# Peptides against a protein of PDB entry 3WG5, part 12

Target 1, 218 residues: chain A of PDB entry 3WG5
Amino acid sequence: LAKNIVYVAQIKGQITSYTYDQFDRYITIAEQDNAEAIIIELDTPGGRADAMMNIVQRIQQSKIPVIIYVYPPGASAASAGTYIALGSHLIAMAPGTSIGACRPILGYSQNGSIIEAPPKITNYFIAYIKSLAQESGRNATIAEEFITKDLSLTPEEALKYGVIEVVARDINELLKKSNGMKTKIPVNGRYVTLNFTNVEVRYLAPSFKDKLISYITD
Target 2, 218 residues: chain A of PDB entry 3WG5 as posed
Amino acid sequence: LAKNIVYVAQIKGQITSYTYDQFDRYITIAEQDNAEAIIIELDTPGGRADAMMNIVQRIQQSKIPVIIYVYPPGASAASAGTYIALGSHLIAMAPGTSIGACRPILGYSQNGSIIEAPPAITNYFIAYIKSLAQESGRNATIAEEFITKDLSLTPEEALKYGVIEVVARDINELLKKSNGMKTKIPVNGRYVTLNFTNVEVRYLAPSFKDKLISYITD

## One batch from the design tools (peptide; aimed at target 1 D50 G107 I121, target 1 (a further copy) G47)

Design b1_p10_6_s2 (made by RFdiffusion4, then SolubleMPNN; from b1_p10_6, 4 letters changed)
Fold by OpenDDE base, seed 4:
Structure b1_p10_6_s2 (fold): chain B 218 residues (1-218), chain C 218 residues (1-218), chain A 10 residues (1-10)
Amino acid sequence: as target 1 above (218 residues)
Amino acid sequence: as target 1 above (218 residues)
Amino acid sequence: MGVEIEVLGA
């Protein structure tokens, strides 16, 4: 039986192997407590593809719903963050946030110019992001355009286009709006109807290592 | 006039944007002092492609010779480290170190399996690593095999195959052996003959941030 | 570790 508990944790900064560890830790805690869900407040400009893929996989393997919440206002789920969101059970965004800009790059040159990924890489990520969108019942066309047009969306646009499920100002509004929604991907092989009636919200603090990483990546 | 100064700094751990900052800082210090060279004691399992490319470019733009020294024994210049080495003015390795294993990956799956890069990515890096080898007058065939065969070499093999220039147990032996060698790539448009006669060795310490990053990445 | 490709947003 699920406890009427919803965990909330924050992940901020670049998506790295340490971000994976954060996701894994947070989700594991929530799983262990048989939480109704975990909400990850995400603010990322992007990061590593591998870490992103691992995070997506970790989310998909979660025994509980993982909600990605692009939060707070001013936050973004850019690049890797978008993939993570699209791989999650539910996406929410706060007003004044953004999602998208998923063009793979090989990086930034010393002069600050982008080192473009070869077309094959781009195509790989196009296929991948489309798959995430399709599997989650989200707009695969827009998912592709996150790459091909370097598209970034507002919460309102993302909701309108069927990229995300919820626009919410805070956790309470998120819980209220997402209550009764089905997860966009299965949890343990089934789509779960979120029950946020009479939930206890538990905030997970970053570990010392998490804080350190955040400090370094900022 | 070059000062009879050789700087030595250590870079250990994953190649990231912070590693670029380390390289940039270290090289800049050595440039400012018109050092005869800087030796970077490198120990890395690899890391980010973008950071690697930036580091290579930073090395190539260096006003002084940058020597990559795979050190200490037990260290490796794996993956990104190999590229960095191949992009440098001179490569040295200590006994018991390794170089190679340059296969691009999209990352590691949660089960620890490698997520293979699509062939196009692999081909891009093949071309890139071969270019580095060719430009530095190093063995481009082996450079390719660092990817295609996931080849890792001992110092002795790497020297034998013309991947590296020096096998040295310590900085003193490195200086002794590399004295009178020409840089494998130009410095400010010309190949420099290294003059390590009567040099002062100056060790650069990691910054606090560098230490923090190292602590996190270990 | 292989050469990791970053998917950095522009």
Scores: peptide ipSAE 0.151, ipTM 0.595, DockQ to the pose 0.767; fails the geometry check
OpenDDE base, seeds 1, 2, 3, 5: peptide ipSAE 0.105, 0.054, 0.036, 0.092; ipTM 0.612, 0.452, 0.298, 0.602; seeds 1, 2, 3, 5 fail the geometry check

Design b1_p10_6_s3 (made by RFdiffusion4, then SolubleMPNN; from b1_p10_6, 5 letters changed; failed a check: a repeat of another design)
Amino acid sequence: MGVILEVLGA

Design b1_p10_7 (made by RFdiffusion4)
Pose (drawn by RFdiffusion4):
Structure b1_p10_7 (pose): chain A 218 residues (1-218), chain B 218 residues (1-218), chain P 10 residues (1-10)
Amino acid sequence: as target 2 above (218 residues)
Amino acid sequence: as target 2 above (218 residues)
Amino acid sequence: SSLIPIVLSS
């Protein structure tokens, strides 16, 4: 009961309804165990707007900070993952990862051709991504360009431009650098200072169902 | 005189990419065997827009008539399934089935809440559903109300209002009543008269991949 | 009944 606990979970692949269930399961475990924070290792090339908005909402309502960590090297928080990141308490990127490219699309034709959205829906997601950035004090100008210019950024660029808070190789380095940082959004109405000294790290294994479903969608 | 071959397939659940694959697989089989028609027993609560549009497109390119049959009793062709029906060569409904209810939403939330669709998406789908109805000679005024009023119809109401062509209890009654009917959209440029005199019915089983995906869904 | 219109992809 007198411990400092950080949960680490993994989320890989397309952001779907099932991805929401994962976020909710992992975050719920951390909440019920009074964790200082939960670190989500995120690698997503794309996903659905509805599951993305539900995840962002679940993060906003989280009773503990949610740190989105674009990891491992080569991972991306592209498309839906970018909103999830902008909607969270802190963003960390591992070296060689990517963030951005969030243009909303109606989807994919028989060809694999891109089915664009009506111009106004592009404006809707611009307003939504600007809102997430402003609510978290992040660079909304660059966030808008994730859509309008299909802008993508490396870790160092994302840090320089004020989109993320940490560049870290691993969980330990992430804890060291983010220790003492304020969350970019509140936890239950208060901005919180992260206390990662003398912390117990607990890894949450993805379930059989997680790995299987992810593989199938792949 | 001649022996006419009719294929029958079942398509159930949410409309997704796997559903497009089912439509493409079952239709390709019927085309290669020079079938008079393929009948799809459709039961769907809804699904994704891109897959629905890809299915409508696949049906437009079909070299043989595609008959959408809302079956069994209790089934519905709601939301995305309505567009598939309106985009097909002939629509049949079994007693106690439903069609319509197509108001687009961005999706569902955590707590039963619904994420509203911006007006542009709504107007986009109004134009699209009116277009499918106009191209097939079905009631465009009522088709709009599937969206603007979330209108849902019984089979008897759907026939009366000119949205569908046949009300049938089974495959036997469907072939009997639809024999001699012209298709509502062309097959390769011409509107085909359906010949169901001297008919061999062939049932297509769902594949291993079909069954696995649906068991996981159940 | 739902119709899911928007996806995000890179």

Design b1_p10_7_s1 (made by RFdiffusion4, then SolubleMPNN; from b1_p10_7, 5 letters changed)
Fold by OpenDDE base, seed 2:
Structure b1_p10_7_s1 (fold): chain B 218 residues (1-218), chain C 218 residues (1-218), chain A 10 residues (1-10)
Amino acid sequence: as target 1 above (218 residues)
Amino acid sequence: as target 1 above (218 residues)
Amino acid sequence: SIIEPIELAS
């Protein structure tokens, strides 16, 4: 029987292979408990493309809905965070957060300048981000512009343009607003209608290993 | 029936979540074909600790022996590469390669200076690398010094000190010298005696995705 | 040893 439990976990910082491990652990715990969904409170400036792609894949393989919630105010789902959001079952943002700035780069030069990715890489990620948007029924044009124009959006703009599904100030408002929404991508091959009536919210804390790696990534 | 096949694949560049995917793909292919072993020709300056730990875990979960071969001459198994090697079933190095330099760092400052890891992180990785060495019957003292002294070794030194098992100029010499050796860690719970008599060598090429990510990591 | 995040630049 589907337990009326919603898990909430925080992922903050650079998107790395450790971030993948965090996503995997959190989602696995929620899956094992047959949760209604897991909400990932995401605050990231970006990170590695490979880790991002693996995270997207892990989310898409989830047995339960994964809601990306750009939270708290002041947080961002920048760069890799935007891809992850677009790969998720539902995107929410708190007021005062941002999404976008998805341009792939090779890295930073010694002087801190961005080393631009070659066109073939840029075009690959354009195709990739557009595919994420299209598969989730979100705005693929804006998704592309996150790369081509290095565009960033407010929650209200992102909602208006059909990039995200919910603007919510906190978990309670998120649950209220998203109740009855269908996932934007399938869960186990089916679009799931979210049921957040009489749910228990369970917060997952980072493991000791998670805490250690955050220090390595900061 | 165990096919007398040995796979050879190359992994070059920064250790990232994509590198994990490469390891996973390569090992999976070799496992599916019930290969005698897979040799990973490794050339890396290092990379992310989280990706490294996941790679080590993937190697340790392998259903077949994974041989890390620091190759070609001029290559290194630096930093994360050393951890990966120490987590593998057998380590080989070509003449003119290096291993070591395992000090964890938080990153590079704007001026390119290393930001040192706090003692708690350094001590964690000391314990981790020593555990890898001890579990594999390799020199844990030197493994620790890879961190504490930022030590790098030549193949001859590494062999002498019991860090690695083979010095070989090429795949043929590696197969010849490692034939009859036992894996330094278990495969499916058992220490396996390598049998490289009358083996077919199969080279695995990177996937298109692998090639794209290498451009992102360079 | 640049653990350079292939930073998807923010």
Scores: peptide ipSAE 0.036, ipTM 0.324, DockQ to the pose 0.287
OpenDDE base, seeds 1, 3, 4, 5: peptide ipSAE 0.045, 0.020, 0.027, 0.036; ipTM 0.367, 0.310, 0.362, 0.314; seeds 1, 3, 4, 5 fail the geometry check

Design b1_p10_7_s2 (made by RFdiffusion4, then SolubleMPNN; from b1_p10_7, 6 letters changed)
Fold by OpenDDE base, seed 3:
Structure b1_p10_7_s2 (fold): chain B 218 residues (1-218), chain C 218 residues (1-218), chain A 10 residues (1-10)
Amino acid sequence: as target 1 above (218 residues)
Amino acid sequence: as target 1 above (218 residues)
Amino acid sequence: PVIYPIELAS
């Protein structure tokens, strides 16, 4: 009997190449066990576009549904986190979280000021984020406004505008509400109906390497 | 008497935000001692554009000359390393090193294939690298070709084409050859004539944090 | 903030 297992892992902090490795590791573990899904509890202020794009690709290549859950209350899926969410099979947010603020930048000056991305880059990411929204059947207009207006949304707003699929207080409510939903993007070329009936929740911990990197980047 | 001190430090590996911290730390130490210059022995395959741009800015804001030295033999200033070099007060290369290969990419796919940067981004970095070359009185045509042709040059070629200023086998030869040269960009708004007569060479070691990061990123 | 890291690939 296909193990009704749902993995839950946390990814917190800036999106970097190491964040990609975390996603890859977590998803791989869940794939190996033929899990019903993996829920990634995401809390990020943003990060690197390269890593973000790779993470999106990794999610899209997943053999199992990857649910991005902006959690816990107070967390955000800011900037790169929004792209990752929009690239996922299902987006959930806890009350008191936020999503958006996707304007790309080239970096920070020595004085901490933002180095603006040239319009050409901004336009590239507008096209990219809109494509993620369109591919997932999410609100592409709002996706664009995440960049052009640096828009940030509450979970309720994001749900209302069709950016996300679920508002849930905890994992149990998330599982309950998402049960029977179709993934917003395909898994192995097919839209999957999530089945969270009688599931075992397994929590994945960060590796030693993950902990060390987090310590250095904090 | 202004201490005729020249600092030498090594920066090796991918250009990341941590590389910026290394540059900042090393340059700050040399600034505090009013060093005649700092020589950064650079060996990099490239890295992140944000970090690169910040490093270039940090070099340009230096109160002392920052000499990029592609060293030792076998080293490269590839991609981001070339930009950093072009942003520096003087470029030197050891025999058997290389510079160039500056084509920007968005990242790597999961299969290791390059995700091509859109033309808009490529054009941005063409303009940027040309500006660095022009500001430093270096060959802007070759700088562009570092991107458009993914050109890599030997030290002798780079010298011949006016991309770099010095070919030197070691620190002693570098000091000898660069003595009396003007910086290719200003230091505190003025072009500085390098004075390496009776200099003390001081080597800076990576911090514990630097070592740890290098260990994780290797 | 999406830090625009163009990885300048080697």
Scores: peptide ipSAE 0.026, ipTM 0.448, DockQ to the pose 0.788
OpenDDE base, seeds 1, 2, 4, 5: peptide ipSAE 0.051, 0.045, 0.033, 0.035; ipTM 0.314, 0.502, 0.466, 0.532; seeds 1, 2, 4, 5 fail the geometry check

Design b1_p10_7_s3 (made by RFdiffusion4, then SolubleMPNN; from b1_p10_7, 6 letters changed)
Fold by OpenDDE base, seed 4:
Structure b1_p10_7_s3 (fold): chain B 218 residues (1-218), chain C 218 residues (1-218), chain A 10 residues (1-10)
Amino acid sequence: as target 1 above (218 residues)
Amino acid sequence: as target 1 above (218 residues)
Amino acid sequence: PFIEPIELAS
């Protein structure tokens, strides 16, 4: 029986246009191989909303399931990372990770204080994050509170509140726990039942460019 | 007579947090040497609004005049670059450069189409860009139209409309034309009269990090 | 050539 392939790639650091290129490259590789899924090990403090929205759209246009896995322990899917996760086919978190803190800001002042986004921007992203949650069958109230309360959750809380689908210590546990789950959003117009039975895991390394960008953005 | 020092540095590419670090580094060097001014040769298609706002604030907090010089020919101070210019003590442009196109966007869709900013964001940046123009004694109507009409101007038009102060082919012409001009915003609470008589020009090179970031963002 | 205005704070 031809082994189903699952790709695993890491995306770390600030969400930028280069992060989009990473997502696009990784997903494209997995699409070309007709992989069962790609798992993106995500560790981000957030970043650019534009890049985030493009990443979400790229995930939603994927021909294969894209699993966001907040990994390793100590990692976060903060801010933009939360939106990306909510836009994905499945969210998993490792123990000791976090998700949330999605308040849009205009930036940081020179003293490091947050430059608050105008209420209008905040409300836009509330609507956007709620739409991602609703479309993915996740907790839209908590999604809103990621902004309105600057809420951050543990994996256990995120699972409890229906923000994420899996808490897993590693890729093997993730594959085991997500096997037979349906994607939280459609793939090519259909909710895919994940088949991680007899799967080959293939790790994708960051390109030289990816490494260079990460070095600069970290 | 101790020669007044003018620093010249280049900032090219997308406006990011690293661009802020470049501005901060360059201005700090010039401040430490009590330079008469720093000229930033700017060539940018735009970038992040947060980084832009921080750069504007860093310029406004400068202990010395910061001159934005859209250079070389073919360069632009587009989008974020226009805001940075409007936030600076003096704007110059080389022939064959452009300024404007300041419409805030949320990003680019996968097909390359612009994701329009909600009217609320657009209105915020209209207010912001108008404030920069007003505070600098520049044309606030044109500043608004950089957003509302997505207006881009030639150096000659920008000078004519009172957006910029100098059209100059090179640093020498810039120094000559701006000599005796007052800064368009205060330096340490005072409008500084630029003294480019008997000036030593010192060029600041990009750091290794700056070069690496530029290579990746270009 | 657009200001991508919005950072999502962490």
Scores: peptide ipSAE 0.061, ipTM 0.416, DockQ to the pose 0.838
OpenDDE base, seeds 1, 2, 3, 5: peptide ipSAE 0.052, 0.047, 0.027, 0.042; ipTM 0.395, 0.489, 0.330, 0.333; seeds 1, 5 fail the geometry check

Design b1_p10_7_s4 (made by RFdiffusion4, then SolubleMPNN; from b1_p10_7, 5 letters changed)
Fold by OpenDDE base, seed 5:
Structure b1_p10_7_s4 (fold): chain B 218 residues (1-218), chain C 218 residues (1-218), chain A 10 residues (1-10)
Amino acid sequence: as target 1 above (218 residues)
Amino acid sequence: as target 1 above (218 residues)
Amino acid sequence: SYIEPITLAS
């Protein structure tokens, strides 16, 4: 089967149930077209843990490789974004981006102060993030420190420590560098070798619903 | 100071950050006008724990009594709605409504199945809901069972067990029955005796923003 | 922004 298409889509902003719908829609399109992979350009400060867990589950159930690309420069995969990345088939970052800062909170008070999560909740997310790292063969010690130290890393540090797989300036460099890499987690029960030779790049746009939600939540 | 005004507002649907904004707006209006109380007609299947905790905190910081009224018949204060009610100055229910079903979940899977909360998270909410019940002089044993047994109660059962204070068919009956009652939690550090003699009832409408959010989230 | 973890659902 001609796997010569790579989809690229952007997800920006807080992780919510609507973000899950975006992931699901984009991955479904790519699955239906038997794409070689989908690249999700991710820029998020974090968000809801339930949505995050559903997104991770959706990625893990994907029939095709899902690449999380922290992009463009200035973007972050903060908090929930880090969990999503660690649950994906490949993580890439552009120069000038960041990953980490995964300390869970219960919310914000009226005065904007953080309501701290109790140790029981914090420890749950430590176990969860370590599991994601271990399952993907990524650095579980650093994953824990994303919570315990609220650590944030540059792309170069994240690559050095084995948190991510690629540093790339753009989609073309990402495709070039990730060509021939194995997915860090299985696709349909098998580790897949990525083939980005002679691929067509197709950009997916946000739906009207996606745009409307962004306008109301921003 | 002439405390002769009672505000009534409706909050319907899932508990989210937008629901917090509704609570905050409505309570603020009532505070500014030195109302005797605000009655929030609540109909919710539940929602987000962070928003719930913020709403509880906002109610507890109110300069006036906040009455949660599960209304109209057919409505529920399910899950997060129960926590909000237990954090309020007075709980009323209309006949044909329900309260309870407070088991926390992490979210819903792609197939719509519940992702169960681990014991550590469940136990945190048991402690939290018991605290709300104890602080308000309500039945902490039943509050725990709202989680451990996923218990739901009728208005008559909830009244009998000391979970709520009033069963009322409408606003007029609610005002009549709650007149002379003390708030179950302090208002500005003092338990207040409600005075609903010769009051003007003022209905607050949802803002344009509230209506728009409801349309998008439904 | 931080992870806000928990949903309370019926």
Scores: peptide ipSAE 0.037, ipTM 0.331, DockQ to the pose 0.845
OpenDDE base, seeds 1, 2, 3, 4: peptide ipSAE 0.038, 0.031, 0.035, 0.033; ipTM 0.341, 0.389, 0.296, 0.316; seeds 1, 2, 3, 4 fail the geometry check

Design b1_p10_8 (made by RFdiffusion4; failed a check: a repeat of another design)
Pose (drawn by RFdiffusion4):
Structure b1_p10_8 (pose): chain A 218 residues (1-218), chain B 218 residues (1-218), chain P 10 residues (1-10)
Amino acid sequence: as target 2 above (218 residues)
Amino acid sequence: as target 2 above (218 residues)
Amino acid sequence: SGVLIPVLGS
């Protein structure tokens, strides 16, 4: 009961209804165990707007900080993952990862051709991504360009431009660098200082169902 | 005089990419065997827009008539399934089935809440559903109300209002009543008269992949 | 590429 606990979970693949269930399951475990924070290792090339908005909402309502960590090297928080990142308490990127490219689309034709959205819906997601950035004090100008210019950024660029808070190779380095940082959004109405000194790290294994479903959607 | 071959397939659940694959697989089989028609027993609560549009497109390119049959009793062709029906060559409904209820939403939230669709998406789908109804000679005024009023119809109401062509209890009654009917959309440029005199019915089983995906869903 | 708008029914 007198321990400082950080949970680490993994989320890979398309952001779908099932991805929401994962976020909710992992975050719920960390909340019930009074964790200092939960670190989500995120690697997503794309996903659905409805599950993305539900995840952002679940993060906003989280009783503990949620740190989105674009990991491992070569991972991306592209498309829906970018909103999830902008909607969270802190963003960290591992070297060689990517963030951005968030243009909303109606989906994919028989060809694999891109089915664009009506111009106004593009404006809707611009307003939504600007809102997430401003609510978290992040660079909304660049965030808008994730859509309008299909802008994508490396870790160092994302840091320079004020989109993320940490560049780290691993969990230990992430804890060291983010220690003492304020969360970019509140936890239960209050901006919180992260205390990662003398911390116990607990890894949450993805379930059989997680790995299987992810593989199938792959 | 001649033996006419009719294929029957079952398509159930949410409309997704796998559903497009089912439509493409079942239709390709019927085309290669020079079938008079393929009948799809459809039961769907809704699904994704891109897959629905891809299914409508696949049906438009079909070299044989595609008859959408809302079956069994208790089934519905709601939301995305309504567009598939309106985009097909002939629509049949079994007693106690439903069609309509197509108001688009961005999706469902955590607590029963619904994420509203911006007006542009709503107007986009109004134009699209009116277009499918106009192209097939079905009631565009009522089709709009599937969206603007979330209108849902019984089979008897759907026939009366000119949204569908046949009310049938089974495959036997469907072939009997639809024999001699012209298709509502062309097959390769010409509106085909359906010949169901001297008919061999062939049932298509769902594949291993089909069964697995749906068991996981259940 | 991009955020898919699944556009669902009510």

Design b1_p10_8_s1 (made by RFdiffusion4, then SolubleMPNN; from b1_p10_8, 5 letters changed; failed a check: a repeat of another design)
Amino acid sequence: MGVELEVLGA

Design b1_p10_8_s2 (made by RFdiffusion4, then SolubleMPNN; from b1_p10_8, 4 letters changed; failed a check: a repeat of another design)
Amino acid sequence: MGVEIEVLGA

Design b1_p10_8_s3 (made by RFdiffusion4, then SolubleMPNN; from b1_p10_8, 4 letters changed)
Fold by OpenDDE base, seed 2:
Structure b1_p10_8_s3 (fold): chain B 218 residues (1-218), chain C 218 residues (1-218), chain A 10 residues (1-10)
Amino acid sequence: as target 1 above (218 residues)
Amino acid sequence: as target 1 above (218 residues)
Amino acid sequence: MGVEIPVLNA
């Protein structure tokens, strides 16, 4: 029996234009090989809204299911990471991770204080995050509260509130639990039922450029 | 006679958090040496608003005059670069450069189309850019039009409209023309009269990190 | 950390 392929890649750090390039590269590799899915192990404190929106769009345009997995324990899908997750085909979280804290900001002042976004920006992102939740059949009320209350959730809470689909300790548990689940958004106009029976897991390594940027931003 | 020192440094490319670090490093070096001024040769298509605002604030907090010089010919102080210039102690442009195009955007879509900023963001930056112009005694009407009309100006137009203070072909002409000019904003609470008589010009080289980031973003 | 929004990219 030809083994189905599942790709696993890591995206860590701030969401930037380079993070978009990583998503694009990883998804493209998985698309080319007609993978059953790609799992993106995501650990981010947040980042740029433009890059985030582009990443969401790239995920939505994927020819294969893109699973966002907040991993490892101690990781977060904070801010931009939550939007990316809500824009994906399936969300998983490892125990000891978090999701939320989605308040839009203009940035940080020199003293480290947050420069608040004007109300219109905040309202734009409220509408946007609610749309992502609605389109994916996830909790739009909680999605709004990620902004309005700067709410953060545990995996257990996020699952309970219908924000995410899976809590899993590792890739094997994720594959096992998500097997037979439907994607929360369409893949090529269709909701895909994930088939993780007889899969080969392929890990994508970060490029040299990925490592270099990480080194410079760390 | 102890020679007055003028530092010259280059900042090229997108305005990012790393660009802030460059500004901070360069200005700090010049402050430590009690330079008469630092000239930043700026060539930017734009960049992040948060980084831009932080750069403006860093310039305004400088213990020495910071001169923004749009250089070389063919360069621009586009978008974020215009705000940085308007926040500086003196603006110069080389012939064949441009300033303006300050419309805030959320970013670029995957197809390269501009994602328009919501009106509240646009209005925020209109107020901000007008404030920078007003505080520096520069043309606030044109500053607004850099956003509302996405206006770009030549050095000659920018000088004529009172957006900039100097048109100069090179550092020597800049020093000559700006000698005896007052800073457009205070330095340590005082408007400084520039003294470029008997100056030693010191060029600051980009750090290894600066070169590496440029290499990665290019 | 909030979503860093306004890009002044040309």
Scores: peptide ipSAE 0.121, ipTM 0.629, DockQ to the pose 0.829; fails the geometry check
OpenDDE base, seeds 1, 3, 4, 5: peptide ipSAE 0.086, 0.051, 0.102, 0.087; ipTM 0.347, 0.443, 0.397, 0.590; seeds 1, 3, 4, 5 fail the geometry check

